# Designs tried in a protein design run: peptides against a protein of PDB entry 1Y0J. Part 42

Target 1, 39 residues: chain A of PDB entry 1Y0J
Amino acid sequence: EARECVNCGATATPLWRRDRTGHYLCNACGLYHKMNGQN

## One batch from the design tools (peptide; made by RFdiffusion4, then SolubleMPNN)

Design b2_p21_1_s1 (from b2_p21_1, 7 letters changed)
Fold by OpenDDE base, seed 3:
Structure b2_p21_1_s1 (fold): chain B 39 residues (1-39), chain A 21 residues (1-21)
Amino acid sequence: as target 1 above (39 residues)
Amino acid sequence: LPPLSPEELARYRELAAELLA
């Protein structure tokens, strides 16, 4: 399977992150979510 | 959270890169 960022749709990133419910986020979007909280 | 705009995405990619450096 091809992993995809649930926020921006990117399929490649220097670091995969995950939100609190386990959804995959690219490094950038993961940081975005972390800094802005909620989700 | 709302999806990142192309411009915001660019900014966060840069910021996130700093954290990995």
Scores: peptide ipSAE 0.520, ipTM 0.847, DockQ to the pose 0.715; fails the geometry check
Fold by OpenDDE base, seed 4:
Structure b2_p21_1_s1 (fold): chain B 39 residues (1-39), chain A 21 residues (1-21)
Amino acid sequence: as target 1 above (39 residues)
Amino acid sequence: LPPLSPEELARYRELAAELLA
């Protein structure tokens, strides 16, 4: 198994981010969540 | 939040790249 973004399913990103409950997000999706008021 | 569309994802990838530069 490979790490994947819980939002878009990407398995590669220049920077892994995490939501408030620890789920992994790619850099882009992490920024999306941040800009929409969710971590 | 709903998942990003391919087009939105492309926009956020560009925006995020600027933050890393």
Scores: peptide ipSAE 0.522, ipTM 0.846, DockQ to the pose 0.658
Fold by OpenDDE base, seed 5:
Structure b2_p21_1_s1 (fold): chain B 39 residues (1-39), chain A 21 residues (1-21)
Amino acid sequence: as target 1 above (39 residues)
Amino acid sequence: LPPLSPEELARYRELAAELLA
């Protein structure tokens, strides 16, 4: 199965993160969301 | 949140890399 970041579409990242509802985010987008809050 | 621009994405990738290192 191909995992992809729901924000930028990246399929590879040094660290997969997940938002509050369980959607996968790449490390960069996950950090972005964490710092800025909201979906 | 709105999608990151290519430049912002690059900046956050760099910032995130620092946290992993």
Scores: peptide ipSAE 0.463, ipTM 0.829, DockQ to the pose 0.709
Fold by OpenDDE base, seed 1:
Structure b2_p21_1_s1 (fold): chain B 39 residues (1-39), chain A 21 residues (1-21)
Amino acid sequence: as target 1 above (39 residues)
Amino acid sequence: LPPLSPEELARYRELAAELLA
């Protein structure tokens, strides 16, 4: 299996995060979403 | 949200790294 950040496409990250609907986000994109809201 | 630009992605990677440190 290959997990991928739904925002930037990264397949590796120090910490996997998830948006409010359960989609996987890399650490950076997860922080971006948290700070800006939505998803 | 719109996808991060390469520049924004770099900035957030740096910021996120600081939070983990």
Scores: peptide ipSAE 0.452, ipTM 0.826, DockQ to the pose 0.728

Design b2_p21_1_s2 (from b2_p21_1, 10 letters changed)
Fold by OpenDDE base, seed 2:
Structure b2_p21_1_s2 (fold): chain B 39 residues (1-39), chain A 21 residues (1-21)
Amino acid sequence: as target 1 above (39 residues)
Amino acid sequence: LPKLSPEELAEYRKLAEELLA
C-alpha cells in the first residue's frame, strides 16, 4: 500500500509527520497541525 | 480545524521547505 497524507492526500513529501493519534501527514500539513493544534 | 484550503496548503509547503533548508 501507499502512504497518503490524511489531510491533503499527498503521496510524496520530503518529511512524513504524524498527528497525536498516529495519522500520517505530509510535511506541510503536519506543520500546520503542529502550529494550530489540529487540522 | 477544517482541512487546509489549496491556498493555505501552498503557504505551508513553502514554510515547511524553508524549515528543512
Scores: peptide ipSAE 0.472, ipTM 0.829, DockQ to the pose 0.710
Fold by OpenDDE base, seed 3:
Parts: C-alpha cells; sequence; structure tokens
Structure b2_p21_1_s2 (fold): chain B 39 residues (1-39), chain A 21 residues (1-21)
C-alpha cells in the first residue's frame, strides 16, 4: 500500500490524519491544514 | 492549501509533536 501524505509526500509519521475527503496527511500537515483551513 | 515550505514543515512537525506529548 505505501501510505503517503498528500501534502508533503512523507511516508512515515507519528500520527496519520485525514482530510475531510479521506486523503491521508502526516501529523504535521494535518495540523497545518486544520489551522489554516482547507483539507 | 499550497504545500508547506521546508521551514514551515519543520515548524509544524515540532508543533504537532508537542500536541502529541
Amino acid sequence: as target 1 above (39 residues)
Amino acid sequence: LPKLSPEELAEYRKLAEELLA
């Protein structure tokens, strides 16, 4: 499967997050999107 | 949103880690 963050391409993170449409985001990018809007 | 710059990514990695702690 090889999961990747749709924002930065990272393949590893201490916590996988997902945007509202189900795309995977690493912990950092998930937080970034949460704080700046749009997922 | 646009992709994060290396600096922003580092900032959010740090911030996100703090939230996990």
Scores: peptide ipSAE 0.471, ipTM 0.830, DockQ to the pose 0.697
Fold by OpenDDE base, seed 1:
Structure b2_p21_1_s2 (fold): chain B 39 residues (1-39), chain A 21 residues (1-21)
Amino acid sequence: as target 1 above (39 residues)
Amino acid sequence: LPKLSPEELAEYRKLAEELLA
C-alpha cells in the first residue's frame, strides 16, 4: 500500500504529519491545517 | 478544512520548505 495525504493526495513529502484523528497529511497540508486552527 | 487550491498548495509547499531549511 501507498500512503497519501488526505488533503491533496500527495504520495511523497519531506515530512509526514498527522491530524488529531490520525489522518496523514503531507508537510504542506499539515502546516496549512495547523495555521488555520484545524488538524 | 476545505481542500487547498493549487495556488494555496504551492504557497504552503514553499512555506513548509522554508521551515525545514
Scores: peptide ipSAE 0.476, ipTM 0.832, DockQ to the pose 0.714
Fold by OpenDDE base, seed 5:
Structure b2_p21_1_s2 (fold): chain B 39 residues (1-39), chain A 21 residues (1-21)
Amino acid sequence: as target 1 above (39 residues)
Amino acid sequence: LPKLSPEELAEYRKLAEELLA
């Protein structure tokens, strides 16, 4: 199984991020989370 | 928060790329 962004489903990104509970986010979605809070 | 819309996702992809550059 491939890693996926839990928000958008992307399987590739310039920079993997993680939310506070360890779920993977792509760079864009991780930035969104950082700026706006959790989904 | 709701999941990102396609439009927001595009915006944040652009913003994130700019931050990496």
Scores: peptide ipSAE 0.464, ipTM 0.825, DockQ to the pose 0.718

Design b2_p21_1_s3 (from b2_p21_1, 8 letters changed)
Fold by OpenDDE base, seed 4:
Structure b2_p21_1_s3 (fold): chain B 39 residues (1-39), chain A 21 residues (1-21)
Amino acid sequence: as target 1 above (39 residues)
Amino acid sequence: LPPLSPEELAHYRELAAKLLA
């Protein structure tokens, strides 16, 4: 495993999310991307 | 200064870590 958020490097999060291309994001970064449309 | 994205905050965190090492 050793999953990491591709945006901030976090290895733990209440909820793993994925961006449009399938990269894993922590909940916080995932929500940020969703709200802003891009990294 | 506009709010920093999580990515920008991560970059500053990494920079700080390097400076403190």
Scores: peptide ipSAE 0.056, ipTM 0.551, DockQ to the pose 0.056
Fold by OpenDDE base, seed 2:
Structure b2_p21_1_s3 (fold): chain B 39 residues (1-39), chain A 21 residues (1-21)
Amino acid sequence: as target 1 above (39 residues)
Amino acid sequence: LPPLSPEELAHYRELAAKLLA
């Protein structure tokens, strides 16, 4: 039941984000994806 | 991939130290 970022595998983050398809991303990866459109 | 945070870098540093000990 432990959530993890689909990009980096982090299990803890100040803010969980989601991509357009609903996958969970940590705050850092979510922001990077939003800004650059890639991993 | 985004740059590693200081916390993430510390985790990798600790892991490397354990593997090389």
Scores: peptide ipSAE 0.063, ipTM 0.530, DockQ to the pose 0.138; fails the geometry check
Fold by OpenDDE base, seed 1:
Structure b2_p21_1_s3 (fold): chain B 39 residues (1-39), chain A 21 residues (1-21)
Amino acid sequence: as target 1 above (39 residues)
Amino acid sequence: LPPLSPEELAHYRELAAKLLA
């Protein structure tokens, strides 16, 4: 299996995050979504 | 949200790394 960030497509990250619907985000994109109110 | 530009992605990667440290 291969997990991917649904925003940037990265397959590796220091910390996997998830959006409100359960989709995986890399650490950077998770922070981006959090700061813009749409995680 | 729109996908991050390469520049934004680089900046958020660095910011996120600092928050983990």
Scores: peptide ipSAE 0.505, ipTM 0.842, DockQ to the pose 0.690
Fold by OpenDDE base, seed 3:
Structure b2_p21_1_s3 (fold): chain B 39 residues (1-39), chain A 21 residues (1-21)
Amino acid sequence: as target 1 above (39 residues)
Amino acid sequence: LPPLSPEELAHYRELAAKLLA
């Protein structure tokens, strides 16, 4: 299935991440969210 | 948390790539 980053809409990334509620984030956006601590 | 701007997206892509290296 087609996966999308819920933050930027990217459909490809070196590493899929997930936020605390399980939404998919690309590697970059996942790191961004982790560093900023919020959704 | 607002969505990443194009500049921020590029920055974090670069940063994240370094962390995977």
Scores: peptide ipSAE 0.482, ipTM 0.833, DockQ to the pose 0.730

Design b2_p21_1_s4 (from b2_p21_1, 8 letters changed)
Fold by OpenDDE base, seed 4:
Structure b2_p21_1_s4 (fold): chain B 39 residues (1-39), chain A 21 residues (1-21)
Amino acid sequence: as target 1 above (39 residues)
Amino acid sequence: LPPLSPEELAEYRRLAAELLA
């Protein structure tokens, strides 16, 4: 398996998150999206 | 310079990948 963040392509993160449609995001990208509502 | 957003960092990563390919 090779999970990767759909935003930045990172393959490792302290915590995997998911966007509203279920795509995987690394912790940093997930938090950014949550805080700003967009890329 | 302000810190790069994850989106901006992703764009640079993509560019780097293209140049290295």
Scores: peptide ipSAE 0.061, ipTM 0.569, DockQ to the pose 0.054
Fold by OpenDDE base, seed 2:
Structure b2_p21_1_s4 (fold): chain B 39 residues (1-39), chain A 21 residues (1-21)
Amino acid sequence: as target 1 above (39 residues)
Amino acid sequence: LPPLSPEELAEYRRLAAELLA
């Protein structure tokens, strides 16, 4: 499969995360969203 | 967008230096 972060487009990350609506985010973007509630 | 990691920032700095050399 070719998963990619919906925020930055990264295709590799040490940990895949998901936002409230189920979209995949790389670890970095996921943490940012969680902490700030925005891109 | 999340802030750049030290590694990402280093990559951009390297690329900039190469273009300006």
Scores: peptide ipSAE 0.049, ipTM 0.481, DockQ to the pose 0.140; fails the geometry check
Fold by OpenDDE base, seed 1:
Structure b2_p21_1_s4 (fold): chain B 39 residues (1-39), chain A 21 residues (1-21)
Amino acid sequence: as target 1 above (39 residues)
Amino acid sequence: LPPLSPEELAEYRRLAAELLA
């Protein structure tokens, strides 16, 4: 399988997150989205 | 320079992918 962060394209992260629509985000992008509500 | 935001990093990663394609 080849999971990718839908924002930055990272394929590895300490913690996979998901946005409100179910897209996978790496930990860093997920936290950024959570804090800012945007990419 | 300040550290890149995930948005900025994403832009550079996309650019790199385009250049390598």
Scores: peptide ipSAE 0.062, ipTM 0.576, DockQ to the pose 0.055
Fold by OpenDDE base, seed 5:
Structure b2_p21_1_s4 (fold): chain B 39 residues (1-39), chain A 21 residues (1-21)
Amino acid sequence: as target 1 above (39 residues)
Amino acid sequence: LPPLSPEELAEYRRLAAELLA
């Protein structure tokens, strides 16, 4: 049960986030998606 | 080199994974 960021593949992050479709993103990628609407 | 955005870093991580496969 190792969680991975669907964008960069990171397995560790200070805060796990989720995109609109429920996929897990690391904090950095999640913030990037939120701010820009894309990878 | 300037720091990479999450998007750019993700691209390099994917490329590295492909080369190591």
Scores: peptide ipSAE 0.059, ipTM 0.574, DockQ to the pose 0.055

Design b2_p21_2_s1 (from b2_p21_2, 12 letters changed)
Fold by OpenDDE base, seed 1:
Structure b2_p21_2_s1 (fold): chain B 39 residues (1-39), chain A 21 residues (1-21)
Amino acid sequence: as target 1 above (39 residues)
Amino acid sequence: SEEEERRRLEEIEEKRRRQLE
C-alpha cells in the first residue's frame, strides 16, 4: 500500500492517524493539529 | 469575485482544520 499524509505529504510515519472523515495523517501532523488547533 | 473565492477557500480551510482536531 502507498499512502500520504493529507497535510504534509509524508509517506512514512511511526503511526498513521486519521481525521474525522477518514483521511490519513502522519503522527506528527495529527498530534500538531490536535494540540494547537492551528491549520 | 476574488474576495468571494478567498472567503470560500477560508471556509474550506476552517472545516479542514476542525476535521484534524
Scores: peptide ipSAE 0.022, ipTM 0.398, DockQ to the pose 0.106
Fold by OpenDDE base, seed 3:
Structure b2_p21_2_s1 (fold): chain B 39 residues (1-39), chain A 21 residues (1-21)
Amino acid sequence: as target 1 above (39 residues)
Amino acid sequence: SEEEERRRLEEIEEKRRRQLE
């Protein structure tokens, strides 16, 4: 299996994050969403 | 023991990682 960031499609990241609904995000996209209030 | 200390440190790191998720 291969996990992917739902925002950018990245398959590798130093830290996997999840949004409030459980979607997987790479570290960069997770921080971006948090800072801009995106979901 | 060194093994117990390593295990404790790993648990701390895991908790910190979960906080950043």
Scores: peptide ipSAE 0.027, ipTM 0.354, DockQ to the pose 0.022
Fold by OpenDDE base, seed 5:
Structure b2_p21_2_s1 (fold): chain B 39 residues (1-39), chain A 21 residues (1-21)
Amino acid sequence: as target 1 above (39 residues)
Amino acid sequence: SEEEERRRLEEIEEKRRRQLE
């Protein structure tokens, strides 16, 4: 298995998230975009 | 031109950003 964050390319994260289109995001990027989406 | 290519890339990046939001 080789999963990558579609935003930063990270291959490891404490928690995998997904964007609105279903692509994988690392926890950090997922939280970052979630936070920015509230701006 | 470099300007047009930059703009195209920026548009792609913007669309990508929107998908993450």
Scores: peptide ipSAE 0.022, ipTM 0.418, DockQ to the pose 0.149
Fold by OpenDDE base, seed 4:
Structure b2_p21_2_s1 (fold): chain B 39 residues (1-39), chain A 21 residues (1-21)
Amino acid sequence: as target 1 above (39 residues)
Amino acid sequence: SEEEERRRLEEIEEKRRRQLE
């Protein structure tokens, strides 16, 4: 498996997150989108 | 048609974007 952030393409992160449909997001992208609601 | 397919792809992309927010 080659997990990758669906937003930025990162393949490594201290904490993997998921969007509401289960797609993987790196920690940074997950937090950014959650807090700002913008790309 | 090509235009219809493009629109569908854009809609899918938009929905995907909203899910990331």
Scores: peptide ipSAE 0.023, ipTM 0.397, DockQ to the pose 0.095

Design b2_p21_2_s2 (from b2_p21_2, 11 letters changed)
Fold by OpenDDE base, seed 2:
Structure b2_p21_2_s2 (fold): chain B 39 residues (1-39), chain A 21 residues (1-21)
Amino acid sequence: as target 1 above (39 residues)
Amino acid sequence: REEEEERRRREREEKKKRQLE
């Protein structure tokens, strides 16, 4: 029910992101993936 | 009921994990 980051489980973030496959990421994890590629 | 809710939680978490990998 509550939106959470698929990478770190965070339920709160300044900005929700989605990856190319549509998964929700927190801002921090989304930026990390953007800069370093997929883990 | 609580056991079923916990099972459903674990299944959701595992689904998210498989989608991230």
Scores: peptide ipSAE 0.075, ipTM 0.487, DockQ to the pose 0.191
Fold by OpenDDE base, seed 3:
Structure b2_p21_2_s2 (fold): chain B 39 residues (1-39), chain A 21 residues (1-21)
Amino acid sequence: as target 1 above (39 residues)
Amino acid sequence: REEEEERRRREREEKKKRQLE
């Protein structure tokens, strides 16, 4: 059950997030996408 | 067997990339 960030491939994060499509993001990528839009 | 496992890894990675894009 190795969860990975779909954006950066990180396997560890203090908080797992999901995008609007349900993909797993690490906390950093999830915040980046929220602040700057999906890039 | 190792080549098939690598192919499956690449296919999963490509699917993740396409879902983000």
Scores: peptide ipSAE 0.076, ipTM 0.492, DockQ to the pose 0.196
Fold by OpenDDE base, seed 1:
Structure b2_p21_2_s2 (fold): chain B 39 residues (1-39), chain A 21 residues (1-21)
Amino acid sequence: as target 1 above (39 residues)
Amino acid sequence: REEEEERRRREREEKKKRQLE
C-alpha cells in the first residue's frame, strides 16, 4: 500500500498536501484545489 | 490471492470515494 492523491490517484509527487478535511493531495491537485476549488 | 488483493483495492478506493463525497 502507498499514499495516493484522493483527486487523481497519483502515488508519487514532489510534495504531499492536505485539504481542509485532511485528505491527501499530490502537489498539482493541491495547488489546483487551492486556486480553483474542488475538481 | 489475486481476488483478495482486488477486494482490498476496491475497499480502499471506496473509502477514498466516501471521504470526498
Scores: peptide ipSAE 0.073, ipTM 0.483, DockQ to the pose 0.137
Fold by OpenDDE base, seed 5:
Structure b2_p21_2_s2 (fold): chain B 39 residues (1-39), chain A 21 residues (1-21)
Amino acid sequence: as target 1 above (39 residues)
Amino acid sequence: REEEEERRRREREEKKKRQLE
């Protein structure tokens, strides 16, 4: 088992985030999506 | 109408961004 970012596949991050559907995002991808609305 | 539709679009996009954790 390993938690992965659904956007980039990262398995480690200082902060796990989630999208509106509950999928896990790394901190970087979560911030990127929040700012841009897309990946 | 276009300005109102654009405003509504921006509000929807902002609401979508707020739902990202």
Scores: peptide ipSAE 0.048, ipTM 0.419, DockQ to the pose 0.039

Design b2_p21_2_s3 (from b2_p21_2, 13 letters changed)
Fold by OpenDDE base, seed 2:
Parts: sequence; structure tokens; C-alpha cells
Structure b2_p21_2_s3 (fold): chain B 39 residues (1-39), chain A 21 residues (1-21)
Amino acid sequence: as target 1 above (39 residues)
Amino acid sequence: SEEEERKRKEEIEQKKAEQLA
């Protein structure tokens, strides 16, 4: 396993998210992209 | 089996992680 955020490389997060293409994002990066209309 | 348990856990985690960014 050892999942990684495709944006920052983090391997741990309180909540994993996914971009529209199915890649995993940590909670922080996922929220950042959502708030800025990115990813 | 250990493999089946691993896969089940992965599926659960993946489904929970399907929250779009």
C-alpha cells in the first residue's frame, strides 16, 4: 500500500480525497483544489 | 484468506476516499 497524495506526496491525512480522475489527495490538497476550482 | 481481507479493507478505504476534490 503506502498511499501518497499526488499533489504533495503526503502519506498520512485525516481524510483521503480523490480528484475527478481518481487520483488520491490528502485532505488539505483536496480542499485547496476544491476551493480554488482546481483539479 | 489474508488476501481477501486485505482487498476488502482496500475497497472500503477506496470507497470512503471517493470524495471528489
Scores: peptide ipSAE 0.074, ipTM 0.504, DockQ to the pose 0.036
Fold by OpenDDE base, seed 5:
Structure b2_p21_2_s3 (fold): chain B 39 residues (1-39), chain A 21 residues (1-21)
Amino acid sequence: as target 1 above (39 residues)
Amino acid sequence: SEEEERKRKEEIEQKKAEQLA
């Protein structure tokens, strides 16, 4: 199980996040999406 | 087992994601 951020492809992050559709995002991308009304 | 630990960690990670997303 090599998880990847669906946004940037990162495979390592201090905290995995998940968008509204259940896709995995690294912490940075998750926060970015949330900030921009995405996720 | 390795599978049980993987599932445990996944559950914890998912719960964290649900709280912060």
Scores: peptide ipSAE 0.076, ipTM 0.513, DockQ to the pose 0.036; fails the geometry check
Fold by OpenDDE base, seed 4:
Structure b2_p21_2_s3 (fold): chain B 39 residues (1-39), chain A 21 residues (1-21)
Amino acid sequence: as target 1 above (39 residues)
Amino acid sequence: SEEEERKRKEEIEQKKAEQLA
């Protein structure tokens, strides 16, 4: 398992998140998407 | 089995992640 954030490619994060389509996001990108909607 | 336990654990974590998105 080599999980990566679909937005920035990060492989490590304090908390993994998942977008509406089920893709993994690091905590930072997940929060950004939650606040602004998907890019 | 240990593999089933791992899979169940991962599913729980994924569900938690979805709740936070």
Scores: peptide ipSAE 0.075, ipTM 0.502, DockQ to the pose 0.034
Fold by OpenDDE base, seed 1:
Structure b2_p21_2_s3 (fold): chain B 39 residues (1-39), chain A 21 residues (1-21)
Amino acid sequence: as target 1 above (39 residues)
Amino acid sequence: SEEEERKRKEEIEQKKAEQLA
């Protein structure tokens, strides 16, 4: 296992997200990227 | 098995993640 957010390295999050290129992001980073047009 | 269940849940999580992109 050991999935990690490609942005912050977090290994745990209430909700895993995926950016437009398919990379995993924690919920917080996913929302951040979405706000900046990257998710 | 525990591993199969983990993989199944992982797949579900991935599908949900894709819905948010």
Scores: peptide ipSAE 0.074, ipTM 0.503, DockQ to the pose 0.037

Design b2_p21_2_s4 (from b2_p21_2, 12 letters changed)
Fold by OpenDDE base, seed 4:
Structure b2_p21_2_s4 (fold): chain B 39 residues (1-39), chain A 21 residues (1-21)
Amino acid sequence: as target 1 above (39 residues)
Amino acid sequence: EEEEKKKKEKEIEEKKKRQLA
């Protein structure tokens, strides 16, 4: 299995991030989530 | 728009559940 961004499904990213519950987000989605508190 | 957002949120929730399982 490969890690996937829970928001967009991306399997590759320059930097993996995590949301507050520990789920993986790609860099772009992680930044968006951090700024807006939403996916 | 509201229906599309709700659909995406549901998909995200399911992906989150699969990741924790």
Scores: peptide ipSAE 0.421, ipTM 0.772, DockQ to the pose 0.792
Fold by OpenDDE base, seed 3:
Structure b2_p21_2_s4 (fold): chain B 39 residues (1-39), chain A 21 residues (1-21)
Amino acid sequence: as target 1 above (39 residues)
Amino acid sequence: EEEEKKKKEKEIEEKKKRQLA
């Protein structure tokens, strides 16, 4: 088992983020979601 | 376009469910 971004499937990122419900997002997707609300 | 976007949203939702399980 390996952690992956629920949005893009990335398995590596310099900074793991979480959405409001605790799901893991890579740095890029996490920032995108924060800026735009969702994918 | 909209249908493919909807398909991706569903796929993401399934991944979220698997991650919390």
Scores: peptide ipSAE 0.417, ipTM 0.769, DockQ to the pose 0.808
Fold by OpenDDE base, seed 5:
Formats: C-alpha cells, structure tokens, sequence
Structure b2_p21_2_s4 (fold): chain B 39 residues (1-39), chain A 21 residues (1-21)
C-alpha cells in the first residue's frame, strides 16, 4: 500500500505534511489543519 | 450532519492508528 493522507486519503501530493501528532497529510489538508487547528 | 462527521472522524482515527502502528 502507498502512503495516504489520513484526512482525505490522497496518495499523491506536491508536499507531504504532518499533523501535530506526526500523521501524514497531503499539502492541502496539512494547510487546512494548520490554519484551523483541527479537522 | 453530525453522524457523517463522526463517521469521518472515526475513519481518520483508524487511519492514524494504522499509520502509527
């Protein structure tokens, strides 16, 4: 299996990010989480 | 709806667990 964004399930992204607990997020979800502080 | 939101949160939590393990 391939790495996936824990929020949206995306398997490809220009930049992998991590949430505060270290889980992988795609760039879009990572930015969303950072800006909103939560899912 | 709250039910759909809860389902999504559970799915995310499950994915987080799999990734952490």
Amino acid sequence: as target 1 above (39 residues)
Amino acid sequence: EEEEKKKKEKEIEEKKKRQLA
Scores: peptide ipSAE 0.433, ipTM 0.777, DockQ to the pose 0.829
Fold by OpenDDE base, seed 2:
Structure b2_p21_2_s4 (fold): chain B 39 residues (1-39), chain A 21 residues (1-21)
Amino acid sequence: as target 1 above (39 residues)
Amino acid sequence: EEEEKKKKEKEIEEKKKRQLA
């Protein structure tokens, strides 16, 4: 199985991020989540 | 639009559950 962003479903990203609960986010969604506190 | 937003949120929650399992 391949890792995917829990928000947008992307399977590739220049940098994998994690939310506060440890779920994987792509770089773009991770930055958005950090700024807004939510997906 | 509110229904679509709620649907997306539910989908994200399901993906989160699968990732932790």
Scores: peptide ipSAE 0.420, ipTM 0.770, DockQ to the pose 0.835

Design b2_p21_3_s1 (from b2_p21_3, 10 letters changed)
Fold by OpenDDE base, seed 4:
Structure b2_p21_3_s1 (fold): chain B 39 residues (1-39), chain A 21 residues (1-21)
Amino acid sequence: as target 1 above (39 residues)
Amino acid sequence: EERKRIREEYERRLAERRAAR
């Protein structure tokens, strides 16, 4: 098993982020969610 | 600008997911 972004499934990112409920997001998806409120 | 760069990287990640499936 490996950590993966709950949004895109990526397993590598320069910075792991978390959503409000603690789920891991890659940097790209995290920034996108932050910009739009969610996907 | 920044918003566009963020969107482009996001879309690239989704494309990579699709390509991996």
Scores: peptide ipSAE 0.606, ipTM 0.866, DockQ to the pose 0.062
Fold by OpenDDE base, seed 1:
Structure b2_p21_3_s1 (fold): chain B 39 residues (1-39), chain A 21 residues (1-21)
Amino acid sequence: as target 1 above (39 residues)
Amino acid sequence: EERKRIREEYERRLAERRAAR
């Protein structure tokens, strides 16, 4: 099994991030969440 | 600007998800 972004399903990213509840997000989705608050 | 770049990359990732269906 491989880690996946809980938002877009991506398995590859230059930097793994986490949302407020600890779920993994790729860099792109994590930055978007940080900017807007949620998916 | 940064906000725009972040949004564009986010949209690209979502498009990739849809293409993988």
Scores: peptide ipSAE 0.603, ipTM 0.865, DockQ to the pose 0.064
Fold by OpenDDE base, seed 5:
Structure b2_p21_3_s1 (fold): chain B 39 residues (1-39), chain A 21 residues (1-21)
Amino acid sequence: as target 1 above (39 residues)
Amino acid sequence: EERKRIREEYERRLAERRAAR
């Protein structure tokens, strides 16, 4: 199974990140979540 | 700035999700 960003559904990213609960986020979504304190 | 770049990339990803449907 391919990893998928829980926010945007992307399956490809230069860097996988994880939210505070451990869900995978692509780099873009992860950075945005971090900047805004989750989303 | 960084915040703007981050937001823009985030919005592109969401747009890609919408387009993929």
Scores: peptide ipSAE 0.612, ipTM 0.869, DockQ to the pose 0.064
Fold by OpenDDE base, seed 3:
Structure b2_p21_3_s1 (fold): chain B 39 residues (1-39), chain A 21 residues (1-21)
Amino acid sequence: as target 1 above (39 residues)
Amino acid sequence: EERKRIREEYERRLAERRAAR
């Protein structure tokens, strides 16, 4: 089965992250969220 | 700097999503 970043839809990333509610984010989106808040 | 690199990679990922539509 495939996993997708809930923000950008990417299926591949060097590191899967999770937001505060447990949704999967790619590394890039996760770092951006951490820096600026949700999306 | 780090903040700039993070933003740029984020924007690239969003652009890739748009291109896949």
Scores: peptide ipSAE 0.614, ipTM 0.868, DockQ to the pose 0.063

